# Peptides against a protein of PDB entry 2XVC: the designs that were tried, part 33

Target 1, 50 residues: chain A of PDB entry 2XVC
Amino acid sequence: ITERELLDYIVNNGGFLDIEHFSKVYGVEKQEVVKLLEALKNKGLIAVES

## One batch from the design tools (peptide; made by RFdiffusion4, then SolubleMPNN)

Design b2_p20_8_s2 (from b2_p20_8 with T2D H5K E14K K17E S20K)
Fold by OpenDDE base, seed 3:
Structure b2_p20_8_s2 (fold): chain B 50 residues (1-50), chain A 20 residues (1-20)
Amino acid sequence: as target 1 above (50 residues)
Amino acid sequence: SDKLKIKVTEKGKKYLEETK
C-alpha cells in the first residue's frame, strides 16, 4: 500500500484508523502501517494524537 | 490501543485533490 492509498482510506473512514484491523483486512504489517503514518505526519498531511 | 483518530490537514486534503 502507498502513502496516498492509506491517506485516502483514512479520509474515507472518517479519520479513524484501527491499525490491528487494517493490518488483518489488508494484509499489511502493523509496523508498515505505522511507517506510512509517520511519513504522512512528517509531510504535514495528517496529525495524530498520542 | 491500535485505534487512532487522525486529523487530515488542509495540506492533506489538497494533496488528495491534486493527485487524483
Scores: peptide ipSAE 0.730, ipTM 0.918, DockQ to the pose 0.819
Fold by OpenDDE base, seed 1:
Structure b2_p20_8_s2 (fold): chain B 50 residues (1-50), chain A 20 residues (1-20)
Amino acid sequence: as target 1 above (50 residues)
Amino acid sequence: SDKLKIKVTEKGKKYLEETK
């Protein structure tokens, strides 16, 4: 999965992301999801609220 | 769980439009 695809998923999921669920469903390592989130955050494209 | 609430910034929304 790419940064863009993850960002699009987040938007279409109402801003919610369950990392464990996403990892299991999409076959992406949890650490990879976190890495992508960090990239999105560092680029100013997202903010993690809670 | 690992459930997060994420805000997509205006920059993020613009990025999605520009990368369609």
Scores: peptide ipSAE 0.732, ipTM 0.919, DockQ to the pose 0.819
Fold by OpenDDE base, seed 5:
Structure b2_p20_8_s2 (fold): chain B 50 residues (1-50), chain A 20 residues (1-20)
Amino acid sequence: as target 1 above (50 residues)
Amino acid sequence: SDKLKIKVTEKGKKYLEETK
């Protein structure tokens, strides 16, 4: 999954992301999801609220 | 918890439009 695809998923999911669930459903390692989130955050495209 | 609430910034929203 790309950064863009993850960002689009987040939008389409109302801003909610369950990393464990996402990992299981999409077959992406949790570490990879976190890496993508960090990239999005560092680019100023997202902010993690909770 | 692995459950996160994420805000997409205005920059993020514009990015999605630009990369559509």
Scores: peptide ipSAE 0.732, ipTM 0.919, DockQ to the pose 0.879
Fold by OpenDDE base, seed 4:
Structure b2_p20_8_s2 (fold): chain B 50 residues (1-50), chain A 20 residues (1-20)
Amino acid sequence: as target 1 above (50 residues)
Amino acid sequence: SDKLKIKVTEKGKKYLEETK
């Protein structure tokens, strides 16, 4: 999965992301999801609220 | 918890539109 694809998912999911759920459904390792989130955050594309 | 609430910034929204 790419950063863009994850960002698109977040938007389409109302801003919610369950890393455990996402990992299981899409077959992406949790650490990879976190890596992508960090990239998105560092690029100023997202902010984690809770 | 692995459940997060994420705000997509205006920059993020613009990025999605520009990369369609």
Scores: peptide ipSAE 0.731, ipTM 0.918, DockQ to the pose 0.871

Design b2_p20_8_s3 (from b2_p20_8 with T2D H5K E14K K17E S20A)
Fold by OpenDDE base, seed 1:
Structure b2_p20_8_s3 (fold): chain B 50 residues (1-50), chain A 20 residues (1-20)
Amino acid sequence: as target 1 above (50 residues)
Amino acid sequence: SDKLKIKVTEKGKKYLEETA
């Protein structure tokens, strides 16, 4: 999954992301999801609220 | 759980628009 695809998923999911769930459903390593999130955050594209 | 609430910034929204 790409950064763009993850960002699009977040938008379409109402801003919610369950890393454990996402990892299981889409077959992406949890650390990879976190890496993508950190990239999005560092680029100022997202802010983690809780 | 690993459930997060994420805000997509205006920059993020523009990014999606530009890369669509």
Scores: peptide ipSAE 0.733, ipTM 0.919, DockQ to the pose 0.833
Fold by OpenDDE base, seed 4:
Structure b2_p20_8_s3 (fold): chain B 50 residues (1-50), chain A 20 residues (1-20)
Amino acid sequence: as target 1 above (50 residues)
Amino acid sequence: SDKLKIKVTEKGKKYLEETA
């Protein structure tokens, strides 16, 4: 999965992301999801609210 | 918990529009 694909998923999911659920459904390692989130955050594309 | 609430910034929204 790419950063763009993850960002698009977040938007289409109303801003909610369950890392455990996402990992199981899309077959992406949790650490990979976290890495992508950190990249998105560092680029100023997202902010984690909770 | 692994459940997060994420805000997509205006920069993020524009990024999606530009890369669509």
Scores: peptide ipSAE 0.733, ipTM 0.918, DockQ to the pose 0.872
Fold by OpenDDE base, seed 3:
Structure b2_p20_8_s3 (fold): chain B 50 residues (1-50), chain A 20 residues (1-20)
Amino acid sequence: as target 1 above (50 residues)
Amino acid sequence: SDKLKIKVTEKGKKYLEETA
């Protein structure tokens, strides 16, 4: 999965992301999801609220 | 918890528009 694809998913999911759920459903390692999130955050594209 | 609430910034929204 690409950063863009993850960002698009987040938008389409109302801003919610369950890392465990996402990992199981889409077959992406949890650490990879976290890596992508950190990249998005560092680029100023997202902010993690809670 | 693995459940997060994420805010997509204006920059993020524009990014999606540009890459669509």
Scores: peptide ipSAE 0.733, ipTM 0.918, DockQ to the pose 0.873
Fold by OpenDDE base, seed 5:
Structure b2_p20_8_s3 (fold): chain B 50 residues (1-50), chain A 20 residues (1-20)
Amino acid sequence: as target 1 above (50 residues)
Amino acid sequence: SDKLKIKVTEKGKKYLEETA
């Protein structure tokens, strides 16, 4: 999965992301999801609210 | 918890538009 694909997923999921659930459904390692989130955050594309 | 609420910034929204 790419940064863009994850960002698009977040938008289409109402801003919610369950890393555990996402990992199981899409077969992506949790650490990879976290890496992508950190990239998005560092680029100023997202902010984690909770 | 692994459950997050994420705000997509205006920059993020523009990014999606540009890469659509």
Scores: peptide ipSAE 0.732, ipTM 0.919, DockQ to the pose 0.881

Design b2_p20_8_s4 (from b2_p20_8 with T2N H5K E18K S20K)
Fold by OpenDDE base, seed 5:
Structure b2_p20_8_s4 (fold): chain B 50 residues (1-50), chain A 20 residues (1-20)
Amino acid sequence: as target 1 above (50 residues)
Amino acid sequence: SNKLKIKVTEKGKEYLKKTK
């Protein structure tokens, strides 16, 4: 999954992201999801609220 | 927790518009 695809998912999911669930459904390692989130955050495209 | 609430910033929204 790309950063863009993850960003699209976040938007389409109302901003909610369950990393464990996402990992299981999309077959992406949790560490990879976190890496993508960190990239999005570092680019100023997202902010983690909780 | 693995459950996160994420805000897409204005920059993120502009990014999505630009790259759609």
Scores: peptide ipSAE 0.708, ipTM 0.902, DockQ to the pose 0.904
Fold by OpenDDE base, seed 1:
Structure b2_p20_8_s4 (fold): chain B 50 residues (1-50), chain A 20 residues (1-20)
Amino acid sequence: as target 1 above (50 residues)
Amino acid sequence: SNKLKIKVTEKGKEYLKKTK
């Protein structure tokens, strides 16, 4: 999964992301999901609210 | 679970438009 694809997922999922669920469903390591989130955050494209 | 609430910024929204 790419940064773009993850961002699309977040938008289409109402801003909610369950990392464990996402990891299981899409076969992406939890560490990779976190890495992508960090990239999006560092680029100013997202903010983690809670 | 590791459930997060994420806000897509205006910059993020613009990014999606540009890369569409």
Scores: peptide ipSAE 0.709, ipTM 0.903, DockQ to the pose 0.825
Fold by OpenDDE base, seed 4:
Structure b2_p20_8_s4 (fold): chain B 50 residues (1-50), chain A 20 residues (1-20)
Amino acid sequence: as target 1 above (50 residues)
Amino acid sequence: SNKLKIKVTEKGKEYLKKTK
């Protein structure tokens, strides 16, 4: 999965992301999801609220 | 918890529009 794909998912999911759920459904390791989130955050594309 | 609430910034929204 790419950063763009994850960002699109977040938008389409109302801003919610359950890392464990996402990992199970899409077959992406949790650490990879976190890595992508960090990239998105560092690029100023997202902000984690809670 | 693994459940997060994320805000997509204006920059993020523009990024999606440009890369769509």
Scores: peptide ipSAE 0.709, ipTM 0.902, DockQ to the pose 0.878
Fold by OpenDDE base, seed 3:
Structure b2_p20_8_s4 (fold): chain B 50 residues (1-50), chain A 20 residues (1-20)
Amino acid sequence: as target 1 above (50 residues)
Amino acid sequence: SNKLKIKVTEKGKEYLKKTK
């Protein structure tokens, strides 16, 4: 999965992301999801609220 | 707990508009 695809998912899911759920559904390692989130955050494209 | 609430910034929104 790409950063763009993850960002699309976040938008389409109302800003909510359950990492465990996402990992199971999309077959992406949890570490990879976190890596992509960090990239998005570092680029200023997202902010993690809670 | 693995559930997060994420805000897409204005920069993120503009990014989505420019990319496919």
Scores: peptide ipSAE 0.709, ipTM 0.902, DockQ to the pose 0.835

## One batch from the design tools (peptide; made by RFdiffusion4, then SolubleMPNN)

Design b2_p21_1_s1 (from b2_p21_1, 9 letters changed)
Fold by OpenDDE base, seed 1:
Structure b2_p21_1_s1 (fold): chain B 50 residues (1-50), chain A 21 residues (1-21)
Amino acid sequence: as target 1 above (50 residues)
Amino acid sequence: MFDIRKAYEEGITKFKIKVLV
């Protein structure tokens, strides 16, 4: 999955992301999802809360 | 700034994300 694809998913999901759910549904390693999120955050493309 | 990796390692899997693009 690309950073853009993850961004699109987040937007389409109302800004919510469950890493466990996403990994299961899309077959992406959980560590990869976290890596992508960190990249997006570091680029200033997202802000994250929990 | 929120540390996503640390939060995940501490057991948080659900996040609210603001897309800034």
Scores: peptide ipSAE 0.780, ipTM 0.933, DockQ to the pose 0.943
Fold by OpenDDE base, seed 5:
Structure b2_p21_1_s1 (fold): chain B 50 residues (1-50), chain A 21 residues (1-21)
Amino acid sequence: as target 1 above (50 residues)
Amino acid sequence: MFDIRKAYEEGITKFKIKVLV
């Protein structure tokens, strides 16, 4: 999955992301999801809260 | 700034994300 695809998913999911759920559904390693999120954050494309 | 990896390692899996324009 690309950064763009993850970004699109986040938008389509109302701004919510469950790493555990996403990993199971899309077959992406959890550490890869985290890596992609950090990339998006570092590029200023997202802000993350919990 | 929010440390995503640290949060995940501490057991947080669900995040609220604001997409920035």
Scores: peptide ipSAE 0.778, ipTM 0.932, DockQ to the pose 0.919
Fold by OpenDDE base, seed 3:
Structure b2_p21_1_s1 (fold): chain B 50 residues (1-50), chain A 21 residues (1-21)
Amino acid sequence: as target 1 above (50 residues)
Amino acid sequence: MFDIRKAYEEGITKFKIKVLV
């Protein structure tokens, strides 16, 4: 999955992301999802809370 | 700034995200 695809998913999912759920549904390693989120944050494209 | 990896390692899997694009 690309950063753009992950961004689109987040927007379409109302700004919510469950790493466990996403990994199971889309077959992406949980470590890869975390890596992508950190990259997006570091680029200033997202702000994250929980 | 919120530490995503640290939160994940502590067992948090659900996040609320603001897209800034």
Scores: peptide ipSAE 0.779, ipTM 0.933, DockQ to the pose 0.935
Fold by OpenDDE base, seed 2:
Structure b2_p21_1_s1 (fold): chain B 50 residues (1-50), chain A 21 residues (1-21)
Amino acid sequence: as target 1 above (50 residues)
Amino acid sequence: MFDIRKAYEEGITKFKIKVLV
């Protein structure tokens, strides 16, 4: 999955993301999802809270 | 700043995200 695809998913999902759910649905490793989120945050493309 | 990796390692899987694009 690309960073852009992940961004689009987040927007379309109302800003909510469950890493475990996403991993199961899209077949992406959970550690890869975390890596992508950290990259997006570090680029200033997202802000995250729990 | 919120540490996503640390939160995940502590068992959090659900996040609220603001897209800034």
Scores: peptide ipSAE 0.780, ipTM 0.933, DockQ to the pose 0.927

Design b2_p21_1_s2 (from b2_p21_1, 10 letters changed)
Fold by OpenDDE base, seed 5:
Structure b2_p21_1_s2 (fold): chain B 50 residues (1-50), chain A 21 residues (1-21)
Amino acid sequence: as target 1 above (50 residues)
Amino acid sequence: MFDIRAAYEAGITKFKIKVLT
């Protein structure tokens, strides 16, 4: 999955992301999802809260 | 700034994300 694809998913999911759920549904490793999120955050494309 | 990796390693999997584009 690309950063843009993850970004689009987040938008389409109303801004909510469950790494566990996403990994199971889309077959992406959880560590990869975290890596992509960190990249998006560091580029200033997202802000994350929990 | 929110540390996503640290939160994940602490067992948090659910996040609310604001897209800034």
Scores: peptide ipSAE 0.781, ipTM 0.933, DockQ to the pose 0.941
Fold by OpenDDE base, seed 2:
Structure b2_p21_1_s2 (fold): chain B 50 residues (1-50), chain A 21 residues (1-21)
Amino acid sequence: as target 1 above (50 residues)
Amino acid sequence: MFDIRAAYEAGITKFKIKVLT
């Protein structure tokens, strides 16, 4: 999965992301999802809270 | 700034994300 695809998913999901769920649905390693999120954050494309 | 990796390793899997594009 690309950064753009993950970004589009987040938008379409109302800003909510469950790494566990996403990993299962899309077959992406959890650590890869975290890596992509960190990249998006570092580029200033997202802000994250929990 | 929120540390995503640290939160994940602490057991958090659900996040609220603001898209800034």
Scores: peptide ipSAE 0.781, ipTM 0.933, DockQ to the pose 0.943
Fold by OpenDDE base, seed 3:
Structure b2_p21_1_s2 (fold): chain B 50 residues (1-50), chain A 21 residues (1-21)
Amino acid sequence: as target 1 above (50 residues)
Amino acid sequence: MFDIRAAYEAGITKFKIKVLT
């Protein structure tokens, strides 16, 4: 999955992301999702809360 | 800022994300 694809998913999902759910549905490693989120945050493309 | 990795390591999997593009 690309950073752009993850961004599009987040937008389309109303800003919500469940790493556990996403990993199961799309077959992406949880660690990979975390890496992508950290990259997006560090680029200033997202802000995250929980 | 919010530490995503630390939250994940603490067992949090659900996040609310603001897209800034």
Scores: peptide ipSAE 0.781, ipTM 0.933, DockQ to the pose 0.932
Fold by OpenDDE base, seed 1:
Structure b2_p21_1_s2 (fold): chain B 50 residues (1-50), chain A 21 residues (1-21)
Amino acid sequence: as target 1 above (50 residues)
Amino acid sequence: MFDIRAAYEAGITKFKIKVLT
C-alpha cells in the first residue's frame, strides 16, 4: 500500500483508523501501517490522536 | 507531538486522524 492510498482510506473512513482492522482487511503488516502513519505525520500530512 | 509507534506498542490500535492536505 502507498502513502496516498492510506491517506485516501483515512479520508473515506471519516478520519478513523484501527490498525488491527486495517491489517486484517487489507493484508498489510501492522508494523507497516505504523511506519506509513509516521511517514505521513513527519511530512505534515496528518495529525494523530487516540 | 503524538508518538504513534509508542502508542501502538502500548496497546492502542484505534486512532482519530486529521488529514492536513
Scores: peptide ipSAE 0.781, ipTM 0.933, DockQ to the pose 0.939

Design b2_p21_1_s3 (from b2_p21_1, 9 letters changed)
Fold by OpenDDE base, seed 3:
Structure b2_p21_1_s3 (fold): chain B 50 residues (1-50), chain A 21 residues (1-21)
Amino acid sequence: as target 1 above (50 residues)
Amino acid sequence: SFDIAAAYEAGVTKFKIKVLV
């Protein structure tokens, strides 16, 4: 999955992301999801809460 | 700045994300 694809998913999901659920459904390693989120944050494309 | 990796390692899986662009 690309950064853009993950970004589009987040938008389409109302800004919510469950790493466990996403990994299970889309077959992406959980560590890869974390890596992509960190990249998006470091580029200033997202801000995160939990 | 929220530490995503630290939260994940602490067991958090659910995040609310604001898209800035």
Scores: peptide ipSAE 0.782, ipTM 0.933, DockQ to the pose 0.932
Fold by OpenDDE base, seed 1:
Structure b2_p21_1_s3 (fold): chain B 50 residues (1-50), chain A 21 residues (1-21)
Amino acid sequence: as target 1 above (50 residues)
Amino acid sequence: SFDIAAAYEAGVTKFKIKVLV
């Protein structure tokens, strides 16, 4: 998955992301999702809450 | 700012994300 694809998913999902769910459904390693989120955050493309 | 990796390691899997692009 690309950073852009993850961004698009997040937007389309109302801003919500469950890493466990996403990993299971899309077959992406959970650590990879975390890595992508960190990259997006570090680039200033997202802000994250929980 | 929010530490995503630390939260995840602590067991948090659900996040609310604001896209800034």
Scores: peptide ipSAE 0.784, ipTM 0.934, DockQ to the pose 0.927
Fold by OpenDDE base, seed 5:
Structure b2_p21_1_s3 (fold): chain B 50 residues (1-50), chain A 21 residues (1-21)
Amino acid sequence: as target 1 above (50 residues)
Amino acid sequence: SFDIAAAYEAGVTKFKIKVLV
């Protein structure tokens, strides 16, 4: 999954992301999801609100 | 800033995220 695809998913999901659910649905390792989120955060492309 | 990895390791799986692009 690309960073843009993950961003689009988050937006389309109302800003909510369940790592467990996402991993099951899209077949992406949970550790990879965390890594991508950290990358996006470090680039200033996302902020975690809760 | 919020430490996503630390939260996940602590058992948090659900996050509310603001996209800033």
Scores: peptide ipSAE 0.784, ipTM 0.934, DockQ to the pose 0.902
Fold by OpenDDE base, seed 4:
Structure b2_p21_1_s3 (fold): chain B 50 residues (1-50), chain A 21 residues (1-21)
Amino acid sequence: as target 1 above (50 residues)
Amino acid sequence: SFDIAAAYEAGVTKFKIKVLV
């Protein structure tokens, strides 16, 4: 999964992301999802609110 | 800022995220 695909998913999901759910549905390793989120945050593309 | 990796390692799996793009 690309960073843009993850961003699009988050937007389409109302800003909510459950790493466990996402991993199951899309077959992406949970550690990879965390890595992508950290990259997005470090680039200033997302802010985590909760 | 919020430490995503630390929260995940502590058992948090659900996040509310603001996309800034």
Scores: peptide ipSAE 0.784, ipTM 0.934, DockQ to the pose 0.904

Design b2_p21_1_s4 (from b2_p21_1, 11 letters changed)
Fold by OpenDDE base, seed 2:
Structure b2_p21_1_s4 (fold): chain B 50 residues (1-50), chain A 21 residues (1-21)
Amino acid sequence: as target 1 above (50 residues)
Amino acid sequence: SFDIEKAYKEGITKFKIKVLT
């Protein structure tokens, strides 16, 4: 999955992301999801809360 | 800012994300 695809997913999912759920559904390693999120954050494209 | 990796390693999997584009 690309950064853009993850961004689009987040938008389409109302801003919510469950890493475990996403990993299971899309077959992406959990650490890869975290890596992509960190990249998006570092680029100033997202802000994250929990 | 929020440390995603740390939160994940501490067992948090659900996040609320604001897209800034």
Scores: peptide ipSAE 0.777, ipTM 0.931, DockQ to the pose 0.945
Fold by OpenDDE base, seed 1:
Structure b2_p21_1_s4 (fold): chain B 50 residues (1-50), chain A 21 residues (1-21)
Amino acid sequence: as target 1 above (50 residues)
Amino acid sequence: SFDIEKAYKEGITKFKIKVLT
């Protein structure tokens, strides 16, 4: 999965992301999802809260 | 800023995300 694809998913999902759910559905390792989120955050493309 | 990896390792899997593009 690319960063752009993850961004699009987040937007289309109303701004919510469940790492566990996403990993199961798309077959992406949970640690890879975290890595992608960190990359997006570090680029200033997202802000995250829980 | 919010520490995503720390939160994840502490057991949080659900996040609210604002896309800033």
Scores: peptide ipSAE 0.776, ipTM 0.931, DockQ to the pose 0.935
Fold by OpenDDE base, seed 4:
Structure b2_p21_1_s4 (fold): chain B 50 residues (1-50), chain A 21 residues (1-21)
Amino acid sequence: as target 1 above (50 residues)
Amino acid sequence: SFDIEKAYKEGITKFKIKVLT
């Protein structure tokens, strides 16, 4: 999955992301999702809360 | 800023994310 695809998913999902759910649905390793999120954050493309 | 990896390792899987454009 690309960073842009992940961004689009987040927007389309109302800004919510469940790493566990996403991993199951899209077959992406959970650690890869975390890595992508960290990259997006470090680029200033997202802000994250829990 | 929020440490995603740390939160994940602590068992948090659900996040609210603001996309910045």
Scores: peptide ipSAE 0.776, ipTM 0.930, DockQ to the pose 0.906
Fold by OpenDDE base, seed 5:
Structure b2_p21_1_s4 (fold): chain B 50 residues (1-50), chain A 21 residues (1-21)
Amino acid sequence: as target 1 above (50 residues)
Amino acid sequence: SFDIEKAYKEGITKFKIKVLT
């Protein structure tokens, strides 16, 4: 999965992301999802809350 | 900023994300 694809998913999902759910549905390692999120954050493309 | 990795390691999997444009 690309950063753009993850961004699109986040937008389409109302800004909500469950790493566990996403990993299961899309077959992406949870650690990879975290890595992508960190990259997006560090690029200033997202801000994250929990 | 929010430490995603730390939160994940502590068992948090659900996040609210603001997409910045």
Scores: peptide ipSAE 0.776, ipTM 0.930, DockQ to the pose 0.917

Design b2_p21_2_s1 (from b2_p21_2 with M3N H6K E15K E20A N21K)
Fold by OpenDDE base, seed 3:
Structure b2_p21_2_s1 (fold): chain B 50 residues (1-50), chain A 21 residues (1-21)
Amino acid sequence: as target 1 above (50 residues)
Amino acid sequence: DPNKLKIKVTEKGKKYLEEAK
């Protein structure tokens, strides 16, 4: 999965992301999801609220 | 639950998605 695809998922999911669930459903390692989130955050594309 | 996150997509992020389409 790409940063763009993850960002699109987040938008379509109302801003909610369950890393465990996402990992299971999409077959992406949790650490990879976190890596993508960190990239998005560092680029100023997202802010993690909770 | 540490796995459950609430994320704000910034205006920059929204524009990024539009441009990526």
Scores: peptide ipSAE 0.715, ipTM 0.904, DockQ to the pose 0.839
Fold by OpenDDE base, seed 5:
Structure b2_p21_2_s1 (fold): chain B 50 residues (1-50), chain A 21 residues (1-21)
Amino acid sequence: as target 1 above (50 residues)
Amino acid sequence: DPNKLKIKVTEKGKKYLEEAK
């Protein structure tokens, strides 16, 4: 999965992301999801609310 | 639940997605 694909998923999912669920469904390691989120955040593309 | 996040996509993020399509 790419940063773009994850960002698109977040938008289409109303801003909600369940890391465990996503990991299981899409076969992506949880640490990889977190890494991508960190990149998106550092680039100013997202802000984590809760 | 630490796995469940609510994320705000910034205007920059939205523009990024539009350009990436």
Scores: peptide ipSAE 0.715, ipTM 0.905, DockQ to the pose 0.826
Fold by OpenDDE base, seed 2:
Structure b2_p21_2_s1 (fold): chain B 50 residues (1-50), chain A 21 residues (1-21)
Amino acid sequence: as target 1 above (50 residues)
Amino acid sequence: DPNKLKIKVTEKGKKYLEEAK
């Protein structure tokens, strides 16, 4: 999965992301999801609220 | 649940997606 695809998912999911659920459904390792989130955050594209 | 996150997509993020289409 790409950063763009993850960002698109987040938008379409109302900003909610369950890393465990996402990992299972989309076959992406949890650590990879976290890595992508960190990249998005560092680029100023997202802010993690909770 | 540490796996459940609430994420704010910034205006920059929204514009990024529009440009990526």
Scores: peptide ipSAE 0.714, ipTM 0.904, DockQ to the pose 0.837
Fold by OpenDDE base, seed 1:
Structure b2_p21_2_s1 (fold): chain B 50 residues (1-50), chain A 21 residues (1-21)
Amino acid sequence: as target 1 above (50 residues)
Amino acid sequence: DPNKLKIKVTEKGKKYLEEAK
């Protein structure tokens, strides 16, 4: 999973991300998802609202 | 549920996706 792919998923999922669900469906470790989110956030591409 | 997040894609993020396509 790339940053671009995760960002595209978030957009297509209405801005919602269930890390537990995503991890299970896509076979990506939760810590890896968090790492990608931090990268997106640090680049100013996303803001986590809740 | 700490696993369930609501994320805002910024204008910069939207432009990034358009450029990546």
Scores: peptide ipSAE 0.714, ipTM 0.904, DockQ to the pose 0.837

